# Peptides against a protein of PDB entry 7VSI, part 6

Target 1, 32 residues: chain A of PDB entry 7VSI
Amino acid sequence: EDISEDPSWARVVNLNALLMMAVAVFLWGFYA

## One batch from the design tools (peptide; aimed at target 1 A22 A32)

Design b1_p12_4_s2 (made by RFdiffusion4, then SolubleMPNN; from b1_p12_4, 9 letters changed)
Fold by OpenDDE base, seed 2:
Structure b1_p12_4_s2 (fold): chain B 32 residues (1-32), chain A 12 residues (1-12)
Amino acid sequence: as target 1 above (32 residues)
Amino acid sequence: AEKLIELGLKLA
């Protein structure tokens, strides 16, 4: 079975991943 | 951080 991502949903997932990383950086910057 | 978030939303 083809496991290739749908382009539209791939964008949604990637943007959420970047958002999660940004939040992690903010938390690290605040507490570290 | 506020301006950085604003820029991020603009580029998304």
Scores: peptide ipSAE 0.045, ipTM 0.464, DockQ to the pose 0.153
OpenDDE base, seeds 1, 3, 4, 5: peptide ipSAE 0.044, 0.042, 0.042, 0.036; ipTM 0.467, 0.455, 0.455, 0.431

Design b1_p12_4_s3 (made by RFdiffusion4, then SolubleMPNN; from b1_p12_4, 8 letters changed)
Fold by OpenDDE base, seed 3:
Structure b1_p12_4_s3 (fold): chain B 32 residues (1-32), chain A 12 residues (1-12)
Amino acid sequence: as target 1 above (32 residues)
Amino acid sequence: ADELIRLSLELA
């Protein structure tokens, strides 16, 4: 399909997204 | 005066 993702890279991207969101929440909680 | 916007600009 045109917008299909490779399952292994999808997991890598999702993990990075979660890590970035966690870091952002900690930065927000500490500085804002 | 949005603190999230301020923080994001400071980190950029």
Scores: peptide ipSAE 0.070, ipTM 0.581, DockQ to the pose 0.070
OpenDDE base, seeds 1, 2, 4, 5: peptide ipSAE 0.068, 0.057, 0.070, 0.066; ipTM 0.602, 0.522, 0.608, 0.606

Design b1_p12_4_s4 (made by RFdiffusion4, then SolubleMPNN; from b1_p12_4, 7 letters changed)
Fold by OpenDDE base, seed 1:
Structure b1_p12_4_s4 (fold): chain B 32 residues (1-32), chain A 12 residues (1-12)
Amino acid sequence: as target 1 above (32 residues)
Amino acid sequence: SEELFRLGLELA
């Protein structure tokens, strides 16, 4: 089984990870 | 709250 990342999906995942982290930081900054 | 968030980042 190949567990290597598809480049297109890797970009999607990385972008969503960045967005999630940004949202998490904003939520932390606002509520904590 | 800040400590929990920092801990979460460390474990991630």
Scores: peptide ipSAE 0.077, ipTM 0.566, DockQ to the pose 0.116
OpenDDE base, seeds 2, 3, 4, 5: peptide ipSAE 0.071, 0.073, 0.063, 0.069; ipTM 0.550, 0.546, 0.517, 0.532

Design b1_p12_5 (made by RFdiffusion4)
Pose (drawn by RFdiffusion4):
Structure b1_p12_5 (pose): chain A 32 residues (1-32), chain P 12 residues (1-12)
Amino acid sequence: as target 1 above (32 residues)
Amino acid sequence: SSVAFVLSAVLA
């Protein structure tokens, strides 16, 4: 237990996770 | 595809 992620790294991981989804959605659109 | 590209830009 005790899931306390540091907010800084948390912002970084959240950001690149959303970026990954943006890229995946782009690839979905590109390939119809 | 246009809707997907708009969504991708919002997420980026």

Design b1_p12_5_s1 (made by RFdiffusion4, then SolubleMPNN; from b1_p12_5, 9 letters changed)
Fold by OpenDDE base, seed 1:
Structure b1_p12_5_s1 (fold): chain B 32 residues (1-32), chain A 12 residues (1-12)
Amino acid sequence: as target 1 above (32 residues)
Amino acid sequence: MEELLRLAEQLA
């Protein structure tokens, strides 16, 4: 079974992970 | 730390 991610999908996931981290830091800095 | 736990509890 090839568990290799599509390189285009991997980039979308990585960009979403960065956005989610930025939102989490923003929420922490603003509400905590 | 406690405030971060409260945010985690609100988002879960």
Scores: peptide ipSAE 0.050, ipTM 0.510, DockQ to the pose 0.100
OpenDDE base, seeds 2, 3, 4, 5: peptide ipSAE 0.041, 0.048, 0.053, 0.044; ipTM 0.475, 0.481, 0.479, 0.457; seeds 3, 4 fail the geometry check

Design b1_p12_5_s2 (made by RFdiffusion4, then SolubleMPNN; from b1_p12_5, 9 letters changed)
Fold by OpenDDE base, seed 1:
Structure b1_p12_5_s2 (fold): chain B 32 residues (1-32), chain A 12 residues (1-12)
Amino acid sequence: as target 1 above (32 residues)
Amino acid sequence: MEELLELARRLA
């Protein structure tokens, strides 16, 4: 594979993606 | 929707 990601950074990005989705759902549910 | 867009404008 030409594109490799460091497994530690992959976890950080995935956790941030989950946090951003949770924040987006929260903002939608309470402020939209 | 409008309130969410206003919140986004305030946070950006």
Scores: peptide ipSAE 0.049, ipTM 0.491, DockQ to the pose 0.076
OpenDDE base, seeds 2, 3, 4, 5: peptide ipSAE 0.042, 0.038, 0.042, 0.042; ipTM 0.460, 0.421, 0.442, 0.435; seeds 3, 4, 5 fail the geometry check

Design b1_p12_5_s3 (made by RFdiffusion4, then SolubleMPNN; from b1_p12_5, 8 letters changed)
Fold by OpenDDE base, seed 5:
Structure b1_p12_5_s3 (fold): chain B 32 residues (1-32), chain A 12 residues (1-12)
Amino acid sequence: as target 1 above (32 residues)
Amino acid sequence: SDELLQLALELA
């Protein structure tokens, strides 16, 4: 089977990925 | 520093 993304869930995943990366960067910047 | 980055890489 081919792998494809539903456009609406692709947005949700991408936005959450960006938020998680931002949180990680802030934690890194504050504690490391 | 890069301590938390190193920790994240070790846990991955």
Scores: peptide ipSAE 0.054, ipTM 0.545, DockQ to the pose 0.111
OpenDDE base, seeds 1, 2, 3, 4: peptide ipSAE 0.052, 0.055, 0.050, 0.050; ipTM 0.539, 0.550, 0.534, 0.536; seeds 1, 2, 3 fail the geometry check

Design b1_p12_5_s4 (made by RFdiffusion4, then SolubleMPNN; from b1_p12_5, 7 letters changed)
Fold by OpenDDE base, seed 5:
Structure b1_p12_5_s4 (fold): chain B 32 residues (1-32), chain A 12 residues (1-12)
Amino acid sequence: as target 1 above (32 residues)
Amino acid sequence: SEELLRLSQELA
């Protein structure tokens, strides 16, 4: 309960996590 | 991994 997430902010965080993962993959693919 | 280290330092 104390560590539960607000559903709307959980969605925002998850989408940003996916975006950052995509950026990381492109950087890795291009420079590594 | 050396390239990843360089990238992380460049972005920091």
Scores: peptide ipSAE 0.051, ipTM 0.508, DockQ to the pose 0.073
OpenDDE base, seeds 1, 2, 3, 4: peptide ipSAE 0.049, 0.048, 0.049, 0.050; ipTM 0.499, 0.497, 0.498, 0.501

Design b1_p12_6 (made by RFdiffusion4)
Pose (drawn by RFdiffusion4):
Structure b1_p12_6 (pose): chain A 32 residues (1-32), chain P 12 residues (1-12)
Amino acid sequence: as target 1 above (32 residues)
Amino acid sequence: LLASLLLGRFLR
């Protein structure tokens, strides 16, 4: 237990996760 | 996400 992620690295990981989804959604659109 | 979808469709 004790899941305390530092907010800085949390912002970084959240940001690139969302970027990954943006790329995946792009690829879905590109390939119809 | 919507902008990325529309961009993908535009470039297709």

Design b1_p12_6_s1 (made by RFdiffusion4, then SolubleMPNN; from b1_p12_6, 5 letters changed)
Fold by OpenDDE base, seed 5:
Structure b1_p12_6_s1 (fold): chain B 32 residues (1-32), chain A 12 residues (1-12)
Amino acid sequence: as target 1 above (32 residues)
Amino acid sequence: LQAALELGRRLA
């Protein structure tokens, strides 16, 4: 089985990961 | 938040 990523979808996933991390950091900074 | 979104867009 090939687990290699499609480059376009890899970029979409990475962008969403960065956005989610930013939101998490702001929530942590505000409430913790 | 806007700066973070823009940074994410540029780095992805």
Scores: peptide ipSAE 0.059, ipTM 0.520, DockQ to the pose 0.066
OpenDDE base, seeds 1, 2, 3, 4: peptide ipSAE 0.059, 0.059, 0.038, 0.023; ipTM 0.521, 0.521, 0.440, 0.337

Design b1_p12_6_s2 (made by RFdiffusion4, then SolubleMPNN; from b1_p12_6, 7 letters changed)
Fold by OpenDDE base, seed 3:
Structure b1_p12_6_s2 (fold): chain B 32 residues (1-32), chain A 12 residues (1-12)
Amino acid sequence: as target 1 above (32 residues)
Amino acid sequence: LAAAFALGQALA
């Protein structure tokens, strides 16, 4: 089984990862 | 917050 990513979907996932990290940092900063 | 989201968009 090939677990390599399609480049287009990799970009979508990376975008969501960056957005989620930003949200997580602000939630951590505000509530922790 | 807005800047953080904008940065995330720019780097992706």
Scores: peptide ipSAE 0.066, ipTM 0.556, DockQ to the pose 0.115
OpenDDE base, seeds 1, 2, 4, 5: peptide ipSAE 0.051, 0.063, 0.065, 0.065; ipTM 0.462, 0.549, 0.554, 0.556

Design b1_p12_6_s3 (made by RFdiffusion4, then SolubleMPNN; from b1_p12_6, 5 letters changed)
Fold by OpenDDE base, seed 3:
Structure b1_p12_6_s3 (fold): chain B 32 residues (1-32), chain A 12 residues (1-12)
Amino acid sequence: as target 1 above (32 residues)
Amino acid sequence: LLAALLAGLALA
């Protein structure tokens, strides 16, 4: 089975990854 | 925080 990403959904996932990383950094900065 | 979120959106 091909596990290659659909380009459209790859962008959606990458967007969410970037947002979550930003939130995680600020949470770390605030609470750690 | 807001700027970081907007930057993430811009780079997606």
Scores: peptide ipSAE 0.055, ipTM 0.575, DockQ to the pose 0.115
OpenDDE base, seeds 1, 2, 4, 5: peptide ipSAE 0.052, 0.051, 0.053, 0.053; ipTM 0.569, 0.567, 0.573, 0.569

Design b1_p12_6_s4 (made by RFdiffusion4, then SolubleMPNN; from b1_p12_6, 5 letters changed)
Fold by OpenDDE base, seed 4:
Structure b1_p12_6_s4 (fold): chain B 32 residues (1-32), chain A 12 residues (1-12)
Amino acid sequence: as target 1 above (32 residues)
Amino acid sequence: LEAALALGRALA
């Protein structure tokens, strides 16, 4: 059975992951 | 939120 990601949705998920990491780093940088 | 930030600092 194929569990490979749909390329378009993979990009959306990856973008959201990067954005969340960036937000987390900025929050850490601001308050730490 | 402060706890989450502290956790981030500890992991760095």
Scores: peptide ipSAE 0.037, ipTM 0.458, DockQ to the pose 0.093
OpenDDE base, seeds 1, 2, 3, 5: peptide ipSAE 0.036, 0.035, 0.033, 0.032; ipTM 0.452, 0.454, 0.441, 0.444

Design b1_p12_7 (made by RFdiffusion4)
Pose (drawn by RFdiffusion4):
Structure b1_p12_7 (pose): chain A 32 residues (1-32), chain P 12 residues (1-12)
Amino acid sequence: as target 1 above (32 residues)
Amino acid sequence: SVFFFVVSVILA
């Protein structure tokens, strides 16, 4: 237990996770 | 495809 992620690295990982989803959604659109 | 491109821009 004790899940305390530092907010800085948390912002970084959240940001690139959302970027990954943006790329995946783009690839979905590109390939119809 | 256009809808997904708009969603991709929002997420980016």

Design b1_p12_7_s1 (made by RFdiffusion4, then SolubleMPNN; from b1_p12_7, 7 letters changed)
Fold by OpenDDE base, seed 3:
Structure b1_p12_7_s1 (fold): chain B 32 residues (1-32), chain A 12 residues (1-12)
Amino acid sequence: as target 1 above (32 residues)
Amino acid sequence: SEKLFELSLKLA
């Protein structure tokens, strides 16, 4: 409860996290 | 480069 996230912002953060991971994987795949 | 990224994944 005290550490609970606002559901709407939780989704935004999660989507951004997924996007960042995808970008990182593509950059790794292309340059590393 | 690949090894550094693999290491980061292992630590995460």
Scores: peptide ipSAE 0.065, ipTM 0.548, DockQ to the pose 0.099
OpenDDE base, seeds 1, 2, 4, 5: peptide ipSAE 0.064, 0.059, 0.062, 0.063; ipTM 0.556, 0.530, 0.538, 0.545

Design b1_p12_7_s2 (made by RFdiffusion4, then SolubleMPNN; from b1_p12_7, 9 letters changed)
Fold by OpenDDE base, seed 5:
Structure b1_p12_7_s2 (fold): chain B 32 residues (1-32), chain A 12 residues (1-12)
Amino acid sequence: as target 1 above (32 residues)
Amino acid sequence: SEELLKLALELA
């Protein structure tokens, strides 16, 4: 069984990951 | 890094 991602969902996950990273960095910068 | 961990725990 292969662990390869569906290309469309891979992009959705990657974009959400980037958004969450940005939010985390802003929270870190503001409170830490 | 310790303060970042504290933030993560509060958000969870």
Scores: peptide ipSAE 0.046, ipTM 0.538, DockQ to the pose 0.078
OpenDDE base, seeds 1, 2, 3, 4: peptide ipSAE 0.042, 0.046, 0.041, 0.041; ipTM 0.525, 0.536, 0.525, 0.522

Design b1_p12_7_s3 (made by RFdiffusion4, then SolubleMPNN; from b1_p12_7, 9 letters changed)
Fold by OpenDDE base, seed 2:
Structure b1_p12_7_s3 (fold): chain B 32 residues (1-32), chain A 12 residues (1-12)
Amino acid sequence: as target 1 above (32 residues)
Amino acid sequence: AKELLELSLKLA
C-alpha cells in the first residue's frame, strides 16, 4: 500500500521508460 | 564503437 502504484501513472511511466530505452539504443547505434 | 555504452556504465 505504501509504495503501490496508481495503474494509470504506472502505465505512463512504463511507456516513457520504453521510449527512453529505444532512444538510447538509437543514439548508441548511431554515434558509438 | 561502444563509447556511449561505456560512458553510461561509468556514470551508473
Scores: peptide ipSAE 0.040, ipTM 0.473, DockQ to the pose 0.085
OpenDDE base, seeds 1, 3, 4, 5: peptide ipSAE 0.039, 0.036, 0.033, 0.034; ipTM 0.486, 0.474, 0.416, 0.425

Design b1_p12_7_s4 (made by RFdiffusion4, then SolubleMPNN; from b1_p12_7, 10 letters changed)
Fold by OpenDDE base, seed 5:
Structure b1_p12_7_s4 (fold): chain B 32 residues (1-32), chain A 12 residues (1-12)
Amino acid sequence: as target 1 above (32 residues)
Amino acid sequence: AKELLELAKKLA
């Protein structure tokens, strides 16, 4: 099975991952 | 930013 990422979708996923990590960090900082 | 600063102080 080829698990190679499409470059365009890889970018979309990576940007969303970074956004979600940032949101998580801000929520942690706000409530901790 | 202020909340992140407080978190950083707790983690240090």
Scores: peptide ipSAE 0.029, ipTM 0.373, DockQ to the pose 0.109
OpenDDE base, seeds 1, 2, 3, 4: peptide ipSAE 0.028, 0.026, 0.027, 0.018; ipTM 0.364, 0.364, 0.351, 0.331

Design b1_p12_8 (made by RFdiffusion4)
Pose (drawn by RFdiffusion4):
Structure b1_p12_8 (pose): chain A 32 residues (1-32), chain P 12 residues (1-12)
Amino acid sequence: as target 1 above (32 residues)
Amino acid sequence: SVFAFLLSAFLA
């Protein structure tokens, strides 16, 4: 237990996770 | 495809 992620690295990982989803959605669109 | 590209740009 005790899930306390530091907010800084939390922002970083959240950001690149959303970027990954943006790329995947782009690839979905590109390939119809 | 247009919707997906707009959604991708929003997410980015």

Design b1_p12_8_s1 (made by RFdiffusion4, then SolubleMPNN; from b1_p12_8, 8 letters changed)
Fold by OpenDDE base, seed 2:
Structure b1_p12_8_s1 (fold): chain B 32 residues (1-32), chain A 12 residues (1-12)
Amino acid sequence: as target 1 above (32 residues)
Amino acid sequence: MEELLRLSRQLA
């Protein structure tokens, strides 16, 4: 079995990671 | 925001 990540799923995960990071930075910026 | 600037200066 190939353990390579599905390119479409990789993009979804990466985009979600970026969105979560942006939200975290905004929350930190406003409340800290 | 001011606290962020203070923290960033402490980490630099």
Scores: peptide ipSAE 0.047, ipTM 0.455, DockQ to the pose 0.112
OpenDDE base, seeds 1, 3, 4, 5: peptide ipSAE 0.045, 0.042, 0.045, 0.040; ipTM 0.448, 0.418, 0.444, 0.423; seeds 1, 3, 4 fail the geometry check

Design b1_p12_8_s2 (made by RFdiffusion4, then SolubleMPNN; from b1_p12_8, 8 letters changed)
Fold by OpenDDE base, seed 5:
Structure b1_p12_8_s2 (fold): chain B 32 residues (1-32), chain A 12 residues (1-12)
Amino acid sequence: as target 1 above (32 residues)
Amino acid sequence: SKELIELAKRLA
């Protein structure tokens, strides 16, 4: 598949996604 | 959420 993810980079992206979600929640919780 | 809107404007 031409949109298949490299497993190691998929892991990096997923971890960064979780980090960004956590940051968003903290910003929302603190300022909203 | 005004502060969040301001933050989004600065990061865009």
Scores: peptide ipSAE 0.044, ipTM 0.476, DockQ to the pose 0.073
OpenDDE base, seeds 1, 2, 3, 4: peptide ipSAE 0.042, 0.041, 0.041, 0.042; ipTM 0.475, 0.473, 0.470, 0.472

Design b1_p12_8_s3 (made by RFdiffusion4, then SolubleMPNN; from b1_p12_8, 9 letters changed)
Fold by OpenDDE base, seed 2:
Structure b1_p12_8_s3 (fold): chain B 32 residues (1-32), chain A 12 residues (1-12)
Amino acid sequence: as target 1 above (32 residues)
Amino acid sequence: AEELLKLALELA
């Protein structure tokens, strides 16, 4: 319970994590 | 910053 996630906010966080990873890949691909 | 990004992603 103490560290359990609200399912709706867990989804928002996970989607933002995926977006950040995608942006990182594009930045790496463009500048590296 | 670009070099640090390369290193970070290489270590991931």
Scores: peptide ipSAE 0.042, ipTM 0.503, DockQ to the pose 0.096
OpenDDE base, seeds 1, 3, 4, 5: peptide ipSAE 0.039, 0.037, 0.038, 0.039; ipTM 0.488, 0.492, 0.486, 0.488

Design b1_p12_8_s4 (made by RFdiffusion4, then SolubleMPNN; from b1_p12_8, 7 letters changed)
Fold by OpenDDE base, seed 3:
Structure b1_p12_8_s4 (fold): chain B 32 residues (1-32), chain A 12 residues (1-12)
Amino acid sequence: as target 1 above (32 residues)
Amino acid sequence: SEELLELSLKLA
């Protein structure tokens, strides 16, 4: 309850997290 | 690696 997330915004945050991780992996693969 | 360190510093 105290640290519970709104379901809709939780999905938005999770999608953004996945996108950022994907970008990070591509940058790592290309430059390192 | 040093390349990874340089990349991380550029992104920071």
Scores: peptide ipSAE 0.044, ipTM 0.543, DockQ to the pose 0.074
OpenDDE base, seeds 1, 2, 4, 5: peptide ipSAE 0.054, 0.055, 0.040, 0.051; ipTM 0.548, 0.550, 0.496, 0.543; seeds 1, 2, 4, 5 fail the geometry check

## One batch from the design tools (peptide; aimed at target 1 A22 F26 A32)

Design b2_p13_1 (made by RFdiffusion4)
Pose (drawn by RFdiffusion4):
Structure b2_p13_1 (pose): chain A 32 residues (1-32), chain P 13 residues (1-13)
Amino acid sequence: as target 1 above (32 residues)
Amino acid sequence: LSVFLMVSALLAL
């Protein structure tokens, strides 16, 4: 237990996770 | 829909 992620690295991992989804959605659109 | 997805994704990046 005790899931306390540091907010800084939390912001970083959240950001790049959303960027990954943006890329995946782009690829979905590109390939119809 | 494909054009929307590509444009919206590029804007998000």

Design b2_p13_1_s1 (made by RFdiffusion4, then SolubleMPNN; from b2_p13_1, 8 letters changed)
Fold by OpenDDE base, seed 4:
Structure b2_p13_1_s1 (fold): chain B 32 residues (1-32), chain A 13 residues (1-13)
Amino acid sequence: as target 1 above (32 residues)
Amino acid sequence: LAKELVERALKLL
């Protein structure tokens, strides 16, 4: 499939997404 | 920070 994810890179992207969301929540908690 | 985050999260519920 043209839009299929490689399972190893999908995991890396998902972990980075979770990390970015955590950082965003900390920034929101500190500055808002 | 953690206390403030928890308090803000609870206010959203």
Scores: peptide ipSAE 0.033, ipTM 0.431, DockQ to the pose 0.118
OpenDDE base, seeds 1, 2, 3, 5: peptide ipSAE 0.032, 0.031, 0.022, 0.033; ipTM 0.427, 0.422, 0.378, 0.426

Design b2_p13_1_s2 (made by RFdiffusion4, then SolubleMPNN; from b2_p13_1, 9 letters changed)
Fold by OpenDDE base, seed 2:
Structure b2_p13_1_s2 (fold): chain B 32 residues (1-32), chain A 13 residues (1-13)
Amino acid sequence: as target 1 above (32 residues)
Amino acid sequence: VAEELVKTALALL
């Protein structure tokens, strides 16, 4: 329980991680 | 400068 993720916040973090990865790919594609 | 910083940051991941 001490470091267990709340399932609703885990989804929010995962969706933000996917969004940030997509932005990183577009930045790489634009500048590289 | 921003372009090179982005490339470097992404290359370190």
Scores: peptide ipSAE 0.052, ipTM 0.553, DockQ to the pose 0.090
OpenDDE base, seeds 1, 3, 4, 5: peptide ipSAE 0.047, 0.048, 0.048, 0.048; ipTM 0.535, 0.536, 0.534, 0.536

Design b2_p13_1_s3 (made by RFdiffusion4, then SolubleMPNN; from b2_p13_1, 8 letters changed)
Fold by OpenDDE base, seed 3:
Structure b2_p13_1_s3 (fold): chain B 32 residues (1-32), chain A 13 residues (1-13)
Amino acid sequence: as target 1 above (32 residues)
Amino acid sequence: LSDLLVSLAQALL
């Protein structure tokens, strides 16, 4: 319980993390 | 920018 995530916000954060990683990989692949 | 992106990749992978 001490560090438990709210399940709905956990999903939002995880989706944003995946989107940011995808953007980062595309930027690296295109410009590096 | 390319050097920064490469450095970021090197730090994370």
Scores: peptide ipSAE 0.056, ipTM 0.550, DockQ to the pose 0.099
OpenDDE base, seeds 1, 2, 4, 5: peptide ipSAE 0.055, 0.056, 0.054, 0.053; ipTM 0.561, 0.563, 0.557, 0.558

Design b2_p13_1_s4 (made by RFdiffusion4, then SolubleMPNN; from b2_p13_1, 8 letters changed)
Fold by OpenDDE base, seed 2:
Structure b2_p13_1_s4 (fold): chain B 32 residues (1-32), chain A 13 residues (1-13)
Amino acid sequence: as target 1 above (32 residues)
Amino acid sequence: LAQKLVEEALRLL
């Protein structure tokens, strides 16, 4: 299927998503 | 700049 995720890349993307969310929370906490 | 971008993004939530 065209929308199927490769399990190895899905893990990399999910880890980066968590890191981005953490950075976003720090930016929110410091500047907002 | 970063503050303004964060504030604008939060207003869209």
Scores: peptide ipSAE 0.042, ipTM 0.515, DockQ to the pose 0.079
OpenDDE base, seeds 1, 3, 4, 5: peptide ipSAE 0.038, 0.036, 0.039, 0.040; ipTM 0.506, 0.499, 0.508, 0.513

Design b2_p13_2 (made by RFdiffusion4)
Pose (drawn by RFdiffusion4):
Structure b2_p13_2 (pose): chain A 32 residues (1-32), chain P 13 residues (1-13)
Amino acid sequence: as target 1 above (32 residues)
Amino acid sequence: SVVLMVSSVVFAL
């Protein structure tokens, strides 16, 4: 238990996760 | 498809 992620690295990982989804959605659109 | 490509690029930026 005790899930306390440091907010800084949390912001980093959230950001690149959202970036990954943006890229995947782009690829979905590109390939119809 | 154009909406997905354009909106995903704008969101990434």

Design b2_p13_2_s1 (made by RFdiffusion4, then SolubleMPNN; from b2_p13_2, 10 letters changed)
Fold by OpenDDE base, seed 4:
Structure b2_p13_2_s1 (fold): chain B 32 residues (1-32), chain A 13 residues (1-13)
Amino acid sequence: as target 1 above (32 residues)
Amino acid sequence: GLKLVVDALLRLL
């Protein structure tokens, strides 16, 4: 409660976090 | 363009 995450939105946020990390790694790998 | 942004970010790390 109070600041607990909604399970469905938690999955959406987690997936977006993983996608951003993947993109960051590819950009790092491509330009570094 | 994107290279410059990525390069700038990598320099911060």
Scores: peptide ipSAE 0.068, ipTM 0.570, DockQ to the pose 0.065
OpenDDE base, seeds 1, 2, 3, 5: peptide ipSAE 0.068, 0.067, 0.065, 0.066; ipTM 0.570, 0.571, 0.565, 0.568

Design b2_p13_2_s2 (made by RFdiffusion4, then SolubleMPNN; from b2_p13_2, 10 letters changed)
Fold by OpenDDE base, seed 1:
Structure b2_p13_2_s2 (fold): chain B 32 residues (1-32), chain A 13 residues (1-13)
Amino acid sequence: as target 1 above (32 residues)
Amino acid sequence: AAALVTAALLAAL
């Protein structure tokens, strides 16, 4: 079974990962 | 804050 990423879904996952990292930095900057 | 989110979104495109 091939576990290679579909290129279109890989982009969606990477976009969500960067968005979550930005939100995490804002929460850290506000509460820490 | 919005500018940093925008920069992260642009870096991911």
Scores: peptide ipSAE 0.050, ipTM 0.581, DockQ to the pose 0.246
OpenDDE base, seeds 2, 3, 4, 5: peptide ipSAE 0.049, 0.048, 0.049, 0.049; ipTM 0.580, 0.577, 0.579, 0.564; seed 5 fails the geometry check

Design b2_p13_2_s3 (made by RFdiffusion4, then SolubleMPNN; from b2_p13_2, 10 letters changed)
Fold by OpenDDE base, seed 2:
Structure b2_p13_2_s3 (fold): chain B 32 residues (1-32), chain A 13 residues (1-13)
Amino acid sequence: as target 1 above (32 residues)
Amino acid sequence: GAALVLTALLLAL
């Protein structure tokens, strides 16, 4: 329970993770 | 490329 995630903040973190991965794919497509 | 961002947003909702 001490390391359990708040559902609302878990969604925010997951959104940011997916956005960062999308940006990484953009950069890979541009430079690779 | 922008379509990938939109797809990521939709998958995250």
Scores: peptide ipSAE 0.075, ipTM 0.621, DockQ to the pose 0.221
OpenDDE base, seeds 1, 3, 4, 5: peptide ipSAE 0.072, 0.072, 0.070, 0.069; ipTM 0.607, 0.617, 0.620, 0.617

Design b2_p13_2_s4 (made by RFdiffusion4, then SolubleMPNN; from b2_p13_2, 11 letters changed)
Fold by OpenDDE base, seed 2:
Structure b2_p13_2_s4 (fold): chain B 32 residues (1-32), chain A 13 residues (1-13)
Amino acid sequence: as target 1 above (32 residues)
Amino acid sequence: AEDLVQTALRLLL
């Protein structure tokens, strides 16, 4: 399919998204 | 760093 996500890169992106959300929650929790 | 983060969060939230 023309816009199929590679499963290995999908996992890397998803893990980075989760890490970024955790960092954002940390920043909000401690500085806001 | 704390003031920068706090300022950014106040602008976004």
Scores: peptide ipSAE 0.067, ipTM 0.592, DockQ to the pose 0.067
OpenDDE base, seeds 1, 3, 4, 5: peptide ipSAE 0.065, 0.065, 0.067, 0.066; ipTM 0.585, 0.583, 0.591, 0.586

Design b2_p13_3 (made by RFdiffusion4)
Pose (drawn by RFdiffusion4):
Structure b2_p13_3 (pose): chain A 32 residues (1-32), chain P 13 residues (1-13)
Amino acid sequence: as target 1 above (32 residues)
Amino acid sequence: SRLVFGLTVLVLA
């Protein structure tokens, strides 16, 4: 237990996770 | 439409 992620790294990992989804959605669109 | 949506999402990200 005690899930306390530091907010800085948390912002970093959230950001690149969203970027990954943006890329995946792009690839979905590119390939119809 | 899907490509335009995908590009819009990628640009915003």

